# Designs tried in a protein design run: peptides against a protein of PDB entry 3ESW. Part 22

Target 1, 322 residues: chain A of PDB entry 3ESW
Amino acid sequence: NNIDFDSIAKMLLIKYKDFILSKFKKAAPVENIRFQNLVHTNQFAQGVLGQSQHLCTVYDNPSWHSIVLETLDLDLIYKNVDKEFAKDGHAEGENIYTDYLVKELLRYFKQDFFKWCNKPDCNHCGQNTSENMTPLGSQGPNGEESKFNCGTVEIYKCNRCGNITRFPRYNDPIKLLETRKGRCGEWCNLFTLILKSFGLDVRYVWNREDHVWCEYFSNFLNRWVHVDSCEQSFDQPYIYSINWNKKMSYCIAFGKDGVVDVSKRYILQNELPRDQIKEEDLKFLCQFITKRLRYSLNDDEIYQLACRDEQEQIELIRGKTQ

## One batch from the design tools (peptide; made by RFdiffusion4, then SolubleMPNN)

Design b2_p25_7_s3
Fold by OpenDDE base, seed 4:
Structure b2_p25_7_s3 (fold): chain B 322 residues (1-322), chain A 25 residues (1-25)
Amino acid sequence: as target 1 above (322 residues)
Amino acid sequence: SIDEMIEKLTRELLEKDPELVYNAK
C-alpha cells in the first residue's frame, strides 16, 4: 500500500492550522488571571508590558511615515541602492533589493543623516566643541522640550565660555529628524521609524544591559535580521557578545505583531543570570502579549505569522541562520 | 498530546519544506 505521503502531509497541515488558530483565540479566563497576576507581581514583566504598549504600536503612524520620507534624501538613497544592487548582478523585483535598501539606510543614517552625541556641542561656541562640555547633571524638560516627549534633559557647561547647553533626551522621533543627534536610544528610535516608513516589518530590540537595536524581517533571507543603526550593522547579531564581549541577560524584541524573547540570538557567551522572571513566565508573557496584538487579524494572517514565529523559534534553538 | 505531536511534525516540515507549511489551506 503506497502511503500517500502528500495526503498525510495535507491532513497534518490542516490540523496544524486549526491548532494554531485555536491558540490565537481569545485568552481563557485562567490565562488572563495568570497574566494579571504576573504583571502585578513581577517588575520585569510589568516593564515588558509597558514597553510593549508603546513600542509595538508607536511606529505605525502614517503621518510620521510621510514626514520621514519627506525628510530623507530619497533620491540619494535609491541611487545608491540601485548602484549596489546592479553591481551584484541582481534582477529587478527580487526580494533581495530590500536588503540593499536596509543596508543603504544604515549607511545613510550613520554617515549622512544622524550624529552620535556623547556630549553636545556648546550652543555658543558652535561645532566641534563637545570636548569643552562638562556635565552638570540631568533635570526635567522645560515647557518647549516637553512638547517632544522629553523625559530627561542633560545639562552641560562649556568650560570655554561658561554657557549652559541643554541636551534633551527626546523620545519623539519626529523631533529627532530635526535634531539629528543622540545616543543609542535616539538612534534606534528614529531608525526604527525610518525602516517602518519604507513599509518594512521591523522590531525594536531592548537589551536589559543598556543597549537597543532593530530587527528587520528580510523576505529574501526569510528571517529576522539584526540591524544596528549605531554600528551600521546588518545581520551581525554576534557583535555584542563576541566583538564587544558584552554580558547580557535579556533581549526582547517588540513589533506590531508580537513580543519575542530573542536573547538566544544575541547572547552567545557571557550570559548574565536570568533571574528577573521565571523562563516559563517570560515565555507566557511574550505569547500572551503577542496574542493580544493579533486579535484583529484574520485567520490567514494569524497562520502566516505563526509559521514565521515557529521558523524563528527553530532558528533560535539551533543557533544557525538557515 | 496529539497537538504537541502535530506541532513537532510541522516544525520538522517547516525545516524541510517551508512553502508547503505556509501554503496550507
Scores: peptide ipSAE 0.404, ipTM 0.916, DockQ to the pose 0.841
Fold by OpenDDE base, seed 1:
Structure b2_p25_7_s3 (fold): chain B 322 residues (1-322), chain A 25 residues (1-25)
Amino acid sequence: as target 1 above (322 residues)
Amino acid sequence: SIDEMIEKLTRELLEKDPELVYNAK
C-alpha cells in the first residue's frame, strides 16, 4: 500500500494548526498568576507592559490617519515612488511598490517634512539662532502644552537677547505634524503614525540605550524590515552595532499584533548585560502580551500571525535576513 | 511529545515551503 504522504502532510498541518491555536486560547490561571507576579516584581517587565498598552494600539486611529494623509504632499510622494518603481519595480511584481513607498517616505520625512532639533531657535531672534541657546533644564508642561500630551519641557535661554524659549517634548503625533521638529522620540512617533496611515504593518522598536526606530513588514521581502526615520535607513539593522559601535542590551518591538524581543536583529556586537529580567521571563512576557493583543482575532488570523511569528523567530536564531 | 515533533516538522516546512504551511486548512 503506497503511503499517501500528501494525506499525512495534511493531517500533520491540521494538528499543527490546532496546536498553535491552543497556545492562543485564554491564559490558564497559572499563566495569569505568573504574569501578575512578574509585572509587580520586575520593573523592566512593568515598563514593557506600560509601553505595550500605549504603543501597540495608539497608532490604530483612523482619524489620525486621515489627518496625516491630508497633511503630507501625497502628489510628490507618489510621483517619486512611481518614478523609482518604473526603473526596476516592474520586474519584481507589485509587492515591491510598498518598499519603494517606505523608502520615499523616509526621504520625504527627513528631507522635506521634519527637522532635527538638538536646540530650539530663539523665539525672539528667529531662525538659525539655536547656537545662541543655553539649556537651563527641564520642567513640567504649562496649561497649553498639557493639551498635547507633553510630559517634559526643555527650557533654553538665548545668549543674545536673554529671553526664554520653551521646547516642549510633545507625545501627541498630531501636534508633531504642526511643530515638525524633534529628536529620535518625536521622529519615530510621527513616522510610525505616517507608515500606519498608509495601511502598513508597522512596529515601534524601543531600545533601552536611548534610541527608537520602526520596523515595517515587507510583503516583498516577506519579513520585518528595519526602518529608521532619523537616519533615512531601510533594511540596515547593523547600523547601530557596527556603524555606531553602539552598546545595547534590549530592543523590543511593539505592534498591534504583538510584542517581540528583536534584540538579536540589532545587537550584533558589544552586547551589554541583559540583567533587567530573566530571558525566560522576558520571552513569557512578550508571548503573554501578544496573546492578549490577539484575543479578538479569529482562528485563521491567529494561525497566519503565528506562522509569521515563527518565520521571524527562525530568522532571529539564524542571524540571516532572507 | 507529538506536539513538539509536529512543531519541529512544521518549522522545517516553514523554511522550505512556507506557502504550504500558511495555506493549511
Scores: peptide ipSAE 0.407, ipTM 0.922, DockQ to the pose 0.805
Fold by OpenDDE base, seed 2:
Structure b2_p25_7_s3 (fold): chain B 322 residues (1-322), chain A 25 residues (1-25)
Amino acid sequence: as target 1 above (322 residues)
Amino acid sequence: SIDEMIEKLTRELLEKDPELVYNAK
């Protein structure tokens, strides 16, 4: 009897699909209890949950996408993308165009649009006066600053004129379209929104050791791609561990469809102790939040995302992007 | 378990022929 391997493979794939879909059904009471206990007893878990409640959904705002697209020089961006695509892209297929777009957005954002701000310029003395600014500390926002999701305002005194300059740390990305300046937090926040505004699959990556960046899902590369707006970096996950010699413990990616521990992609050396949570509890937490984010998706969407997640896990285990 | 075996086999298929896995009906 010739074993019809094709029929067996199809049957196995159907059973696999059913198995995967079963994992995304409503959480069992025991899982809910475990989750509640974890977030109430573990500060790191509570932090991850809190971040997920914001970062997984905040960028999925069509009104914000419109404002972004109206604010950017789309003619310049697409002109540059088309120019680069015309050189090398035609041979690689249509999906590579989005990689060129993300690369141009990185260039445009860093070179033409946004500014790094270690210290603000003096509001009285004008441009290029940041060297004269002395930090006095931080305070809460005033009534105007509070309108733009500002948690902290850095206060600076000008050594030349003695006036005070406020540097509000805005979390409203629409306000950042106006201010066009910040540090890694503001850069990553606005750049995440920019990428989302082009209809891209994007995750916000939080590193416990005070850095943040993006990941973009490249349809051309069929994987999550490291994207750092501060560094104008595309597909260079090694820059932190290798180039910066940065010590890191956790990198957590937050997207509309899931929360993923991506530490293995970025922590290549100088690993700090992962002592904030048990590994099994972190895995459970990320899976539980991911499950909740997918509750409204249909079976086909859930299955497609689960296949993508499994490919990412294979990648993260094997280090194939190195 | 059968489920664990299916998961393992499907993981191997995702590496060899991802389209087959994604297109499972």
Scores: peptide ipSAE 0.431, ipTM 0.927, DockQ to the pose 0.738
Fold by OpenDDE base, seed 5:
Structure b2_p25_7_s3 (fold): chain B 322 residues (1-322), chain A 25 residues (1-25)
Amino acid sequence: as target 1 above (322 residues)
Amino acid sequence: SIDEMIEKLTRELLEKDPELVYNAK
């Protein structure tokens, strides 16, 4: 009897689909209790939940996308993308165009649009005066700064003129389109919104050791790709552990469709103790939040995302991004 | 378990022929 392998494969895949869909049904009472206990007893878990409530949904704002697209020099961006695509892209297929777009957005953002601000320039003395600025500390936002989701304001005194300059740390990415300056937080915040405004699948990656970056899902590469706007970096997840020799414990990715521990992609050496939560509890937490984010999706969407999740887990285990 | 076996086999298929897995109906 010739074993019909095609029939067996089809039956297996149907059973797999049913199994996957069963995992994304409403959480059992025991899972809800476990989740509630975890976020109430573990500070790290509470932090991950709090971040997910903001970062997973805040960038899915059509009004913000319109403002971004109206603010950027789209003619310049697409001219540069078309130029690079015309050289090499035709041989690789149409899906590579989006990779060229993300690379150009990285270039445009760093070179033409946004500025790194370690210290602000003096409001009185003008441009290139940051060297004369002495930090006096931080304070809460004033009434105007509070309109733009400002958590803290850094205060500086000019050594030359004696005037005070305020550097508000805005979390409103629309305000950042105006100010066009900041540190890693402001860079990543606005750049995440920019990528989302082009209709891309993007995650915000939080590192416990005070850094943040993006991931973009490349249809050409069929995987999540490291994207750091500060570094103008595309597909270089090793830069932190290897190039910077940075010690890290946790990297958590936040997207509209899920929360994922991506530490294995970025922590290649010099791993710090992962002592903030049990590994099983972190895995459960990320899966539980991901399940909640997908409650409104249909069975086909859930299945497609679950297949993508499994491919990512295989990648993270095998280290295939090297 | 049967579920663990299905997951394992599907992982192998995702590595060899991902399109087959994604197009499952």
Scores: peptide ipSAE 0.443, ipTM 0.930, DockQ to the pose 0.759

Design b2_p25_8_s3
Fold by OpenDDE base, seed 5:
Structure b2_p25_8_s3 (fold): chain B 322 residues (1-322), chain A 25 residues (1-25)
Amino acid sequence: as target 1 above (322 residues)
Amino acid sequence: SEEEKKKLEEILKKKFEEWIKEAAK
């Protein structure tokens, strides 16, 4: 009897799809109880949940995307992308254009658009006066600063004129389009919104050891790609562990379609103790939040995302990003 | 779809390669 291999392959694919979709059905009562107990008893789990409620959805704002696209020099950006694509892109196919776009956005953001602010310039003395600024501490926002999701304001005194300069740490990325300065938090916040405004799949990566960066999903590379706006870095996940010799315990990625522990991509050496939560509980938490984020998606979208998740998990286990 | 088939084949290939590496340890 000639085995109809094509019929068997089709049946296996259908059964596999059904199996994957079954995992994304409404959570069982036992899973809901486990989730509630975990976020009420574990502070790290509560923190991950709190971050997911903001970071997974805040950047999916069409009004913000329009404001971003109106604020950026799109003519310059696309001119530079087209120039680089014309050199090498024709040989690699159309999907590589997005990689050139992200690389140009990294260049444009760091070189032309945004500034690093270790200390602010004196509001009275003008530009290039940050060297004269002494930190006095931090305080809560005033009535004007509070309009732009400001949690804290750093206070500086000018050694030259004696005046006080306020450096509000704005969390409103639209306000950051105006101020055009900050540290890793402001850089990553606004740059995440910028990438989202171009219709890209983007995640915000939180590191417990006071750093943050992005990932975007490259259709050309068919994987999540490390993107650090502060460093103008593309696909260099090793820079923290190897180049900086940074000690790290957790890296968690937050996107519209899921929450993922990406620690294995970035923690290559000098691993700190992972003692904030049990590994099984962290895995459960990320999967549970991811499942909730996908409740409104159709079966085909759920299946495509689940295939992408499985590919990423295999990549993270293999330790081969290349 | 032919695209879904290719994705599944790629996932299975990657899993199989991983299982071989784990079994060789």
Scores: peptide ipSAE 0.008, ipTM 0.435, DockQ to the pose 0.053
Fold by OpenDDE base, seed 4:
Structure b2_p25_8_s3 (fold): chain B 322 residues (1-322), chain A 25 residues (1-25)
Amino acid sequence: as target 1 above (322 residues)
Amino acid sequence: SEEEKKKLEEILKKKFEEWIKEAAK
């Protein structure tokens, strides 16, 4: 009897799909208890949960996407994308066009749109006066600043004119479209929204050691791609560990469809102790939050995302096959 | 590398063990 290998393969695929889907069903009572206990007893877990409640959903705002697209010089952006795309001899309709778009958005954002603000310019003396600014400390937002989800305001005195300049640390990305300045937090916040506004699949990556960046899912590369707006960096996850020689312990990616420990992508050397949570508990936490984020998705969407997750996990374990 | 192959085998083995445990429920 010739074993119908095709029939067996189809049956295995069906069973595998069902198995994958079963993992995304409603959490068992024991899992809920474990989750609740973990987030109540572990501060790092509580922090990850708190971040997920914001970062996984905040950028899925169609009104914000419209405002972004109305604010950006789309003609310039697409002109540059088309130019570079054509230069490399690609045909229209190739998935690689989106990679060119993201690269141009990185260029446009850093060079034309947004400014790094180590210290603000003096509001009275004008541009290029930041060198004259002395930090006086930080305070709470005033009534106007509070309208734009401002957590803290850095206060500076101008050594030249003596006037006070406020640098509010806005968390409202729409306000950042106006202010067009900040540090890694403001850069990543607004740039994440920008990428989302183009309909891209984007994650916000939080590093415990005071840095943040994005990942975008490239349909051409069929993987998550490192994107750092501050660095104008595309697909260079090694820049922190290797180029900066940065010591890091945790990198957590937050997206609409999941929370993922991406530390293995970015922490290539100089790993700091991962002592904030047990590895098994972190894995459980990320999976649990991811499961909750996917509750409204259909079986096919869940399965496709699970396939992506699996590929990513394989990638993260293999390390860079460059 | 052989080390990558071993890691992949361990992952696949762990997945398969999880699959068997869950299919047995």
Scores: peptide ipSAE 0.018, ipTM 0.456, DockQ to the pose 0.059
Fold by OpenDDE base, seed 2:
Structure b2_p25_8_s3 (fold): chain B 322 residues (1-322), chain A 25 residues (1-25)
Amino acid sequence: as target 1 above (322 residues)
Amino acid sequence: SEEEKKKLEEILKKKFEEWIKEAAK
């Protein structure tokens, strides 16, 4: 009997859809126990959970999106996008326009909007005085700084005038629209909100080795695209491992719809020991958090996201990330 | 057979690729 492989394949796809939908609808009691034990016994797991509780939801704020769009020079941004799209984009269809938008947002953010702050300027001596600043350490926020979700304030003394300048590390991205300065944390925080404000699918990528960046889901490329606001980088996941020769152990992506270990996209060489958690437990943790984030979604949304997840896993296995 | 397994895997891969493309629309 000739095995009808096409019929078997169709049946497997239907059963797979039903299996995926069932997997998101039912939290097994055993999975809850395993999850609770893991986050109580493993510090790395607790850290990933804590980050997910913030990073997966904080940027889905319509009021913040409005403030962002009111603050940015949208006329300049769209003028530049339209100009670049008119040169090269018309042949590729409308879906490529969002890639041009993200590239312009990277340009605009780095060149026109936000500043890198290794050391602050002296509040007394004025602009371009950061060279005269000596770090004294870090302190807790004062009563004003505490209004803007400030965890730490770096303290600097001016070698010229002797005055103290405070550099608060604000976690409120709306405050960052005002201050327009920071390091990788502030850059990635505000830029993630900016991308979200344009209605884009965005993830925040945390690297254990003190770097952070974004991923954007390109409908044109039909995949997650590396986006680093600090570097004005689009689709260059190799820059850390290859160009910087950075040693890394973990890269975890946090989005509204899931938490994903994306280490394979970015750790191409010089891999550090992955000793913070068992690989099976990390995979379980990310899947468990992802299930929780999707509990309110309908069957079609769950199905679409599951297809996206599978595509990403295939991409990561094939090493076809450019 | 190993050959039947390979044929099934190829068909499944193609169907999954089609499925992923349809689900991304």
Scores: peptide ipSAE 0.016, ipTM 0.454, DockQ to the pose 0.583; fails the geometry check
Fold by OpenDDE base, seed 3:
Structure b2_p25_8_s3 (fold): chain B 322 residues (1-322), chain A 25 residues (1-25)
Amino acid sequence: as target 1 above (322 residues)
Amino acid sequence: SEEEKKKLEEILKKKFEEWIKEAAK
């Protein structure tokens, strides 16, 4: 009796789909109680929830996407993408084109568009005067700065002219299209919006040890790809742990379709204690938030995303063994 | 049998690879 292995495989895939879909149904009362207790009793969990409420949805703004696309030099960007794409002998319509686009956006953003600001230039003395600036501290935003989601303003005094220069830490990415300067927070915030404006699947990665970056889902590579606008880095998740010798405890990715602990991708050595939350509670929290973000999706969308999640988890397990 | 399990795993792996290719279209 020839076992019809194809029939068995089809039946198992159907049962697997049903099982996966069952996990994304409305949360049970017990899960809701566990979630509420966790976010009320654990400060780290409360922080992750608060970040998810902003970072998972803020960049899905069509009005902002239009403003971004109107502000960027699209002719230059696509000219450079097409040039590099053609150089490597690729045909039009290959999924790899989006990888070339992201690489050019990294180049364009760092080289042509945005500026690193450790200290501001003096408003009176002009360009290249940041070396003359002494920090006086931070204060709250004024009435004008408060219009652009400004939480804090760094205050600097010029050692040459004695004038005060304000460096508002704007969280409004549209204001950052005007100011075109900042640190890792401003860079990642605006660059996340830029990538989203091209219709890409993007996550914002928060590191507890004061760094932030992006992940892009490459359809060509069929995985999440590390993207750091500050470093002009594509697919180099090792740069923090290995190149910088950075000590880290948590890396959490925030996207429209989920919240994921991606620490295993980036924390390759010098791991700090993960003592802010129990591992089981963090896993539960991320899954619970992800489930909520997917409540409006259909069964096929849920299944596709769940399969993507499973592939990512397999990748993250295998990457520690290489 | 262990051989049947291996054949089933290979078929499931191939179908999963095909599914991944279809989901990437």
Scores: peptide ipSAE 0.009, ipTM 0.409, DockQ to the pose 0.326

